Peptides against a protein of PDB entry 2AZE. Designs and how they scored, part 94

Target 1, 148 residues: chain A of PDB entry 2AZE
Amino acid sequence: AQECQNLEVERQRRLERIKQKQSQLQELILQQIAFKNLVQRNRHAEQQASRPPPPNSVIHLPFIIVNTSKKTVIDCSISNDKFEYLFNFDNTFEIHDDIEVLKRMGMACGLESGSCSAEDLKMARSLVPKALEPYVTEMAQGTVGGVF
Target 2, 101 residues: chain B of PDB entry 2AZE
Amino acid sequence: GRLEGLTQDLRQLQESEQQLDHLMNICTTQLRLLSEDTDSQRLAYVTCQDLRSIADPAEQMVMVIKAPPETQLQAVDSSENFQISLKSKQGPIDVFLCPEE

## One batch from the design tools (peptide; made by RFdiffusion4, then SolubleMPNN)

Design b1_p17_1_s2 (from b1_p17_1, 6 letters changed)
Fold by OpenDDE base, seed 4:
Structure b1_p17_1_s2 (fold): chain B 148 residues (1-148), chain C 101 residues (1-101), chain A 17 residues (1-17)
Amino acid sequence: as target 1 above (148 residues)
Amino acid sequence: as target 2 above (101 residues)
Amino acid sequence: TKVYQLKTGLFTEFVPL
């Protein structure tokens, strides 16, 4: 009886670890899709314009953004070598990483929320290796929770 | 019996985890290839218009931070204090504002 | 107070400290 109970504990431990890895894999897939989709978008845009954008008009990955009300007063202190920054706000702010920005731009094809159109799903599948296509399909359907 | 069943379940879970690890390796390999592709890196950018589309400058100020690896970020967001501290160990931090229009 | 270390690759990752 005790041996069985020990194995039950181990079973639960493994299930939780698998769940964590599933989340990590999903995020990696979203990163791949978002990145490749962004590159494709920009490649197409540059081809249509027959030139790249001005160097200082774009923001290359990686980056983060901070947003706050336009009425928020911000005090900034910067070290001489620019190694240290201190920002003081008089109101709340938000911080977003680059992958979140890409998701909000639709670069992950809505896969992050399982809100993919047929065209979105087709695009998402085309941006991953064949071995990952079934997983992308499951993500779109919301059925990844199963253990395979 | 119950013991035999649990033992079998654990073996199946191990196989499932191994398959998951395999898929993760495939994905990380793809990301590595992207990081090594010069053309992809050149095209991996967003515009100010992109940022405006998700954070309207008519209502929000948007600040962009380009920080080197291992930079420490400390954020305090409470009713009593609102601050962000950045401390880099590897190089200068670049901060700039997106235009309002 | 939230403290992170930024892991930088293709994307930025906030690693809690």
Scores: peptide ipSAE 0.667, ipTM 0.934, DockQ to the pose 0.825
Fold by OpenDDE base, seed 1:
Structure b1_p17_1_s2 (fold): chain B 148 residues (1-148), chain C 101 residues (1-101), chain A 17 residues (1-17)
Amino acid sequence: as target 1 above (148 residues)
Amino acid sequence: as target 2 above (101 residues)
Amino acid sequence: TKVYQLKTGLFTEFVPL
């Protein structure tokens, strides 16, 4: 009947919405873990050094990076007020956001790729509220996606 | 029947979504707390050494961009043109290179 | 051509335009 058809459409719509939210939650969890892990690392490092790093030696979040071959010729045009930049490259480049950088640094404990060691998983779990721990475990196992 | 089954499915999905929303709320709350914590923000940094570890300047030039909120970024990466355009409306953009060492 | 609006908060987010 038409009623069943309408409900089937709604069911599929809700399933897709849940899937999208699951993806969003996973990213949020990775952000939380990566951020807290970074802060923890730096706190420990500063304690060991007994001082903060020089202010011009660090890059605070948020940021983005652009990388290209060292052989790439870059032409840069900057407005007088530095509100506008134009970079012309003679070869390909890559743009990465800060969270990607942190992931590559291992700050997400390999959770982003489901490559957590026992120690990595322990660290990841320790960096989220208890309510999120089961989800972190599921992420590590690659079992996220079921109805719960 | 099928109608009853679908009705039950929708109720179950609603419960699942509510649980998911709850978890998301917990997570977003934590992130917000981090953004409001001065010490966390002070310690939320990477070094050029960190960047070298993922993109070694021996092979790759690494440029860092600190842009104000709502900055527009336009990127063209094709055989015809390789270009990045940045346009800010809320302040100056800071760009610098990470040294090789 | 890819055009983004940079949404900045805790992290940077590329928002397609």
Scores: peptide ipSAE 0.658, ipTM 0.934, DockQ to the pose 0.825
Fold by OpenDDE base, seed 3:
Structure b1_p17_1_s2 (fold): chain B 148 residues (1-148), chain C 101 residues (1-101), chain A 17 residues (1-17)
Amino acid sequence: as target 1 above (148 residues)
Amino acid sequence: as target 2 above (101 residues)
Amino acid sequence: TKVYQLKTGLFTEFVPL
């Protein structure tokens, strides 16, 4: 009886750990897809234009963005060495990391929300190693973790 | 019996976790390769147009922050204070606005 | 108040402090 109880506790512990790893893996896959898709897009665009974009017209990863209403007043204080910044807003703001930006751009093919068209899923699968394709399919179907 | 069933479940879960670890290793390896590929890094960029597509400049102002690794970010967003503080220890921070077209 | 350490790799990660 006690032995069974101990094993049940261990079972639950492992299930929880697996769930955490599933979330981590999904994010890693999304990062891979988004990154490769972005690179592919830009490569194609540069080939079509027969030249790279002007250096000051693009924002390389990694980065973050802050957005706020155009009516928001922002006061900025910067240290002499630019090691420190202080922004004061008179209204609310939002902060987004680069991966979130890429997701919103569709670089993750809608996989992050399970909103993949057939074409999106095809693209997503093409951007990962073969071993990861089944997992990508499961993500698109929303069936990840169903076995556990 | 119950003991046998639980033992079997644990073995199956261990196998499943090992598979996850394997997949994670594959994915991490791919990300490392991308980080080491100069051409990929060169092409890993977005444009202001991209940012405008997700945040309409007619409604929103978009500020871009390029901060060195290990930069500390403090954000206060309350009715009394709206503030962002950045502190870098490894170099200067670059901040610029995404222009409206 | 939210305080983060920005972990940098291919992407930026906000690590809570």
Scores: peptide ipSAE 0.666, ipTM 0.934, DockQ to the pose 0.834
Fold by OpenDDE base, seed 2:
Structure b1_p17_1_s2 (fold): chain B 148 residues (1-148), chain C 101 residues (1-101), chain A 17 residues (1-17)
Amino acid sequence: as target 1 above (148 residues)
Amino acid sequence: as target 2 above (101 residues)
Amino acid sequence: TKVYQLKTGLFTEFVPL
């Protein structure tokens, strides 16, 4: 019946919305873990060094990075007020956001790829509220995708 | 019947979405708390060594960009053109190179 | 050509335009 068809359409719409929210939640969890892990790492490092690092030796979040071959020629134009930049490269480049950098640093404990050791998973779980721990476990197992 | 089954499915999906929303709220709250914690913000940094670990300056140059919110970034990466354009509305953009060791 | 608006919070988010 048409009524059933309408409900099926609605069902599919809800499923897609849930899927989108799941992806968003996973990213938020990774951000939380990566951020807290980074802070924890740096806190420990500063304690061991008995001082903070030199100000010009660190890059605070948020940031992005651009990398290219060291052989790449870059032409840079900057406005006087530094509101505008134009970079011209003679070869390909890559742009990475800060969360990607943290993931590559291992700050997300490999959870982003479901490649967690037992210790990685333990760390990840310790960096989220209790209510999120089951979801972290599912992410590590690659079993996230079903509906609650 | 079919109608009853679909109705049940929709109810279950609604409950699932509500649970998901709850988890998202928890996570968002945690992120907000981090943003409001001065000590966390102070410690939220990477080093040049960190960047070297993911993009070795011996082979790659690494440029760091710190841009204000709402900055527009245009990237063209093709055989004909390789370009990045940055346009800020709220303030100056800071760009610097990560030195090689 | 890819155009993004940078949403900046704890992290940077590239929002496609």
Scores: peptide ipSAE 0.668, ipTM 0.934, DockQ to the pose 0.831

Design b1_p17_1_s3 (from b1_p17_1, 7 letters changed)
Fold by OpenDDE base, seed 1:
Structure b1_p17_1_s3 (fold): chain B 148 residues (1-148), chain C 101 residues (1-101), chain A 17 residues (1-17)
Amino acid sequence: as target 1 above (148 residues)
Amino acid sequence: as target 2 above (101 residues)
Amino acid sequence: TKKYQLQTGLFTKFIPL
């Protein structure tokens, strides 16, 4: 019946929406873990050094990075007010956002790739509220995707 | 029947989505709290050493861009043209290179 | 050509244009 067909379409739409939200939640969890882990690392480091790093020696979030071969020639045009930049490269470049940098630094405990050790998983769990711990566990196992 | 089954499925999916929304709210709340915590923001940094750890410092140069919100970025990466354009409306863009060690 | 608007909060987000 047409009614059943309509409901099936709606069912599929809801399933897709849930899947999208699951992906978003996973990313949010990774952001939380990465951020807190970074802060914890730096706090510990500063305590060990008994001082904060020099102001111009660190890059605070948010940021993005561009990397290219050191052999790449880069021409840069900058407006007087520094509102506009134009970079011309003679070879390929890569752009990465800050969260990707943190992930590559291991700040997300390898959870993003399901490559977390027992210690990594323990750390990850400790950096989220209790309600999120089961989801972190599922992420580590790669079993996220089920319907509640 | 089929109709009843589908109706039940939709109810279950609604409940599942509500649970998911709840978890997302918890997570976004945590992120908001982090954004409001001065000490966390002060400690939310990476070093050039960190950046060099993810990009081969012997082969790659790393440029850092700190841009105001709503900055427009245009990137062209083709065999014929390699270009990045940045346009800010809210303030100056800060660009610097990580020194090689 | 890839065009983005940078949304910044805790992290940077590339918003496709």
Scores: peptide ipSAE 0.642, ipTM 0.933, DockQ to the pose 0.825
Fold by OpenDDE base, seed 5:
Structure b1_p17_1_s3 (fold): chain B 148 residues (1-148), chain C 101 residues (1-101), chain A 17 residues (1-17)
Amino acid sequence: as target 1 above (148 residues)
Amino acid sequence: as target 2 above (101 residues)
Amino acid sequence: TKKYQLQTGLFTKFIPL
């Protein structure tokens, strides 16, 4: 019947919205874990060194990076006020945001790729509020998308 | 029947979405608290060594960009053109290279 | 050509234009 068809359309709409929210939630969880893990690592490192690192040796969030071959020729033009930059490369380049860098550093405990060891999972759980722990577990198992 | 089943499904999906919204609110609250914590902000950094660990400086040049909010970035990466354009409206852009180890 | 607006908070987010 037409009523059932209408409800089926609504059902599909809600399923799609839920899928989008699941993706957003997972990213938020990864950001939280990566950030807290980074802070803890640095706190421990500074305690062991008994001093903070030199100010010019660290890069604070937020940032992005661009990498290319060392053989790549780069021409750069900068406005006087440094509000505008133009880079011309003679070869390909890559752009990465800060969260991607942190993930590659292992700050998200491998949760982003489903390569989470028991130790990694323990760390990940310890870095989120208790209410989020079940979802972290589901992420580690790769079962979040299979709930519906 | 089918109608009853669909109605029940919609109710269950509503509950699931509400749970997701709740969890997202918890997450955003945590992130907000981190942004407001001075000590956390002080410790929220990576080193050149960290960047070297993910991009070998012996083979790759690593450029760091610190841009103010709402900076526009345009990237062209094709066989004919390789270009990055940055335009800020809220302050200067800082660009520097990580030295080779 | 890829065009983005950078939204920054704790992290940087590329917003497609």
Scores: peptide ipSAE 0.644, ipTM 0.934, DockQ to the pose 0.832
Fold by OpenDDE base, seed 3:
Structure b1_p17_1_s3 (fold): chain B 148 residues (1-148), chain C 101 residues (1-101), chain A 17 residues (1-17)
Amino acid sequence: as target 1 above (148 residues)
Amino acid sequence: as target 2 above (101 residues)
Amino acid sequence: TKKYQLQTGLFTKFIPL
C-alpha cells in the first residue's frame, strides 16, 4: 500500500513536469515560427524594393518596448555612460518583449491562440522541421498532447 | 494489480517525456542555427510602422529599449508610482522613441 | 515592484529577481 502511494506521488510529479515541458516546447515552436516568418517577410520586402531599408528605420532583435499614453509625462535620467536609466511616468505604462510584438504582428500565424486559418496553418507547418509538424497541428487545434 | 498498473503508467510517462525532450532539442537546435546565420540576423528586424500597428498610434507613445545581456530592469506600476529603472553592467543601453510617422 | 534580469538571445527574456 505504501509502495503504491509512493508511485502515485511520483506519477503526479512526472505529470506536472511534462506539463511544464509542453508549455516550454510550445513557446520554442512559436519563437521559431515567428522568427523565420519575420525573416521571410523582410527578405521578400527587400527583394521587392531591390534595397535594404535605411539603417535607422529598423529595430533588430532583441528588444523590448514601453508604451504609454501620448499625454503621459515622462522624466528621464541617464547616467553619463548610459549604463543607467531612470524613467518616471505620471501615469501607467506597459512593457512588451519582442516575441510578444511578433505575435501581435501575426508572425506566429495565430498559432499562439490556436485559431489559425488554413493559410496560417500551412505557413506555420512550412516553417518547422517535419518532426514538429504534428505538434504544430495539435497546437492549431488546441489539442496538444497527442504527439506522445 | 495496482502496483503493476502504476509501474506501467510511469514507464509510459517516461517515454512521453523522452519524446518531448527530443522535440525540444530539435527546436533548440533550429533556434541556435538561426542565431548563427548572419543573413537571418540581418533580416531579423521590425519597423516603427510594425510597432505602431500593435499599439494605437493615436493614443500611444512607443519607446524602444535595446539593452545588453544581464541588464537589470525594475518596474513600478501602481496608483502612486510609475517608474522604470534600467541598470547595465556590460555596456550602454540604447533607448529611442518610435516616431509617429 | 517587479525586478527582472534581461536575458538576451534571439529574443529577450525577463528573468524574475
Scores: peptide ipSAE 0.647, ipTM 0.933, DockQ to the pose 0.824
Fold by OpenDDE base, seed 4:
Structure b1_p17_1_s3 (fold): chain B 148 residues (1-148), chain C 101 residues (1-101), chain A 17 residues (1-17)
Amino acid sequence: as target 1 above (148 residues)
Amino acid sequence: as target 2 above (101 residues)
Amino acid sequence: TKKYQLQTGLFTKFIPL
């Protein structure tokens, strides 16, 4: 009986670890899709314009953004070498990483929320290796929670 | 029996985890390839318009931070204190504002 | 107070400290 109990504990431990890896895999897939989709978008746009955008008009990955009300007063202290920044706000702010920005732009095809149209899913599948396509499909269906 | 069943379950879980590891390796390989592709890197950008689309400049200001690897970020967001501290050890930090429309 | 170390690759990752 004790041996069975020990194995049950181990079983739960492994299940939890698997769930963690599933989450990590999903994030990696989303990163891949979002990145490739962004690149394709920009490639097409530049082809149509027959020129790249001005260098100072674009923000290359990686980056983060901070947003706050336009009425928020911000005091900024910068070291001489620009190695250190201190921002003081008089109100709340938000910080977002680049992948979150891309997701909000739709670059992950809505896969992050399982809200994919047929066209979104088609695009998502086209942006991953064949071996990952079944998993992308499961993500869209919300069925990746199970052990395979 | 119960013991045999649990043992079998553990073996199956091990196989499942190995499959996940394999898929993760595929993903990391693809991401590495993207990082090594100069054309992809050149095209891996957003515009200020993109940022404005997710954060309405009529209501929000958007500040962009380009920081070197291993930069430390400390954020305090409470009723008594609102602060962001950035400390880099590998180079200068670049901060700029997206222009309003 | 939230403290992070920024890890950069293709994307930025916040690593809690």
Scores: peptide ipSAE 0.630, ipTM 0.932, DockQ to the pose 0.838

Design b1_p17_1_s4 (from b1_p17_1, 5 letters changed)
Fold by OpenDDE base, seed 2:
Structure b1_p17_1_s4 (fold): chain B 148 residues (1-148), chain C 101 residues (1-101), chain A 17 residues (1-17)
Amino acid sequence: as target 1 above (148 residues)
Amino acid sequence: as target 2 above (101 residues)
Amino acid sequence: TKLYQLKMGLFTEFVPL
């Protein structure tokens, strides 16, 4: 019946919306874990060193990195006010955002790929509110995708 | 019947979405708190050593971009053209190499 | 060609244009 068809369409719409929200939540959780883990790491390091690192030796979030071979020739044009940059490369380059950098650093505890050790999972769980712990566990197991 | 089944499914999906929204609200609240915490922001940094750990400085050049919000980034990466264009409307863009590179 | 607008928060987000 048409009524059933309408409801089936709505069902599919809701499922897709939920799926999108699940993906967003997972990313938000990873951001939270990575950020808190980074802060903890740096706090501990500064305490051990009894001083902050030199200002010019650190890069504060947010940032982007671009990497390319050292052999790559780069032509750079910069506006006088530094509002505009143009880079021309003679070879391929990669762009990475800050969260990707943190993930590669292990700040997300390998949760992003479900490749976390027991210790990593313990750390990840400790960095989120209790209500989010079950979701973190599911992410670690690669079982996220249910409709609750 | 099928109608009742679909109705039940929709109800369950609604409840699931509400639960999901709740979790998202919790998470976004935590992120907001982090953004508002001055000490956390002070400690939210990576080092050149960190960058070296993910990009071998012996073989790779690593450029750091600090851009204001709403900056436009155009990237062309093809056999015909390799280009990055940055355009800011809110302030200057800072581009530099890691000093320890 | 990829065109993004950078949304800046705790992290950088590439928003497709």
Scores: peptide ipSAE 0.642, ipTM 0.932, DockQ to the pose 0.821
Fold by OpenDDE base, seed 4:
Structure b1_p17_1_s4 (fold): chain B 148 residues (1-148), chain C 101 residues (1-101), chain A 17 residues (1-17)
Amino acid sequence: as target 1 above (148 residues)
Amino acid sequence: as target 2 above (101 residues)
Amino acid sequence: TKLYQLKMGLFTEFVPL
C-alpha cells in the first residue's frame, strides 16, 4: 500500500513537470516561428525595395512597448545619463514585450491562439525542424496537453 | 494489479518526458543559432507601421523602450497610481514614440 | 506593483523580482 502511494505521488509530480515543460516548449516554438517569419518578411521586403529601411524607422529586437490612450497625460523624468526613467500617467497603461507584438502581427501564424488557417499551419510547419512539426500540428488543433 | 499499473504509467511518463526534453533541446538550439546569425539579427525588426497595425494610433499612443540587459522595470497600475520606473546598470535607456501615420 | 528584471536574448523576458 505504501509503495503504491509513493508511486502515485511520483506520478503526479511527473505529470506536473511534463505540463510545465509543454508550456515552455510551446512558447519556444512560437518564438522560433515568429522570429523566422519576421526575418523572412523583412528580407523579402528589403529585396523588393532594393534597400534596407532607414535606420531610424525600425525597431530591432529586443524591445518592449507601452501603450495608453492618446488622452492620457504622461509626465516623464529622465536622469542626465539616461540610466533612469520615471513615467507618471494619469490613467491606465499596457506593457507588451516584443514576442507579444510579433504574435499580434501574425508572425506566429495564429498558432498561439489556435486561429491557424491551413495556410498559416503550412507556414508554421515550414519554419521549424521536422522533429517539431507534429507538435506544431497539435498546437494548431489545440490538443496540446496530452502525453506523448 | 495496482502496483504494476502505476509502474507502467511511470515508465510511459518517463518516455514522454524524454521526448519532450529532446524537442526542447532542438528548439533551444534553433533559437541559439538565430541569436548567433548576424543576418538574422539585422533583419529582426519591426516598423512603426507594424506597431500602428496592432495599436490604433487614432486612439492609442505607442511608446517604445530599448533597454540594456538587466534593466529593472517597476510598473504600478492602480486607481491611485499609474507609474513606470526604469533603472539600468549597463547603459542608457532609449525611449521614443512611434509617430502617427 | 510589479517589479521585473529585463532579461535580454532574442526576445525580452520579464523576470519577476
Scores: peptide ipSAE 0.649, ipTM 0.932, DockQ to the pose 0.815
Fold by OpenDDE base, seed 5:
Structure b1_p17_1_s4 (fold): chain B 148 residues (1-148), chain C 101 residues (1-101), chain A 17 residues (1-17)
Amino acid sequence: as target 1 above (148 residues)
Amino acid sequence: as target 2 above (101 residues)
Amino acid sequence: TKLYQLKMGLFTEFVPL
């Protein structure tokens, strides 16, 4: 019936919206875990060293990195006020944001790929509020998207 | 029947979405608190060693970009052109390499 | 060609334009 068809369209609309929100929530959780884990790591490291690192040796969030072969020739043009930059490369390059860097560093505990060890999962759970722990568990199991 | 089933499904989906909204609010609140915590911000950094661990320093160069909010980034990566353009409206852009590089 | 606007919070976000 037409009514059932209308409801099926609405059902699909809601499912798509939920899927989008699930993706957003997962990314937010990963950001929280990665950030807190990074802070915890650095706090411990500074305590062990009994001093903060030299100011020119660290890069604070937020940032972007660009990597390319050391053989790549790069021409850089900078405006006088440093408001504009133009880089020309003679070969391919890669751009990565800070959260991607943290994920590759393991700061998200492998949760982003569902490759958490028991220890990783324990760490991840410890870095989120209690209300988010069940969702972290589901992410680790790869079962979040299968509930609908 | 089918109509009753669909109606029930929609109610369940509404509850699920409300739960997601609740969890997202919790998470957003946590991220806001982190952004407002001075000690956390002080410790929110990576080292050049970290960057070298994810990119082969023997073969790759790593350039770091610190840009103000609302900066525009244009990237062209094709067989004919390879370029990055940065345009800031809120302040200077800082670009640098790790000292060991 | 890819054009983004950078949104800044705790992390950098690439917003497509």
Scores: peptide ipSAE 0.658, ipTM 0.934, DockQ to the pose 0.815
Fold by OpenDDE base, seed 1:
Structure b1_p17_1_s4 (fold): chain B 148 residues (1-148), chain C 101 residues (1-101), chain A 17 residues (1-17)
Amino acid sequence: as target 1 above (148 residues)
Amino acid sequence: as target 2 above (101 residues)
Amino acid sequence: TKLYQLKMGLFTEFVPL
């Protein structure tokens, strides 16, 4: 019946929306874990050093990085006000956002790839509100995707 | 029947989505709190050593870009052209290299 | 060619244009 067909279309739409939200939630959780873990690391490091790092030695979020071979020739054109930059490379380059950098640093505890050790998972759980802990566990197991 | 089954499915999906929305709200709230916490923001940094750990300067040059919000970034990475264009409307863009040790 | 608007929060977000 047409009514059933309409409901099936709606069902599929809702399933897709839920799946999208699940992906978004996972990323948000990773951001939270990575951020808090980074802050915790740096706090501990500064306490051990009994001083903050030199101002020009650190890069605060947010940022992006561009990497290319050290052999790549880069021409840079900058406007007088530094509002505009133009980089020309003679070879390929990569652009990475800050969250990707943090993930590669292990700040997300390997949760992003489902490669959490017991210690990593414990850390990850400790960095989220209790209500999110079950979801973190599911992420670590790769079992996210089911309907509540 | 089929209609009743679909109706039930939709109700269950609605409940599931509500639960999901709740979790997302919790998470976004935490992120907002972090953004508003001065100490957290002060400690939210990486070092050049961190960057070297993920991109070895012995092989790769690492350039850091700090741009104002709403900066436009255009990237062309093809055999014909390799280019990055940055255009800010809100202020200067800061670009610097991560030194090799 | 990829064109993005950089959205800034805790992290940088590349928003396709």
Scores: peptide ipSAE 0.643, ipTM 0.932, DockQ to the pose 0.831

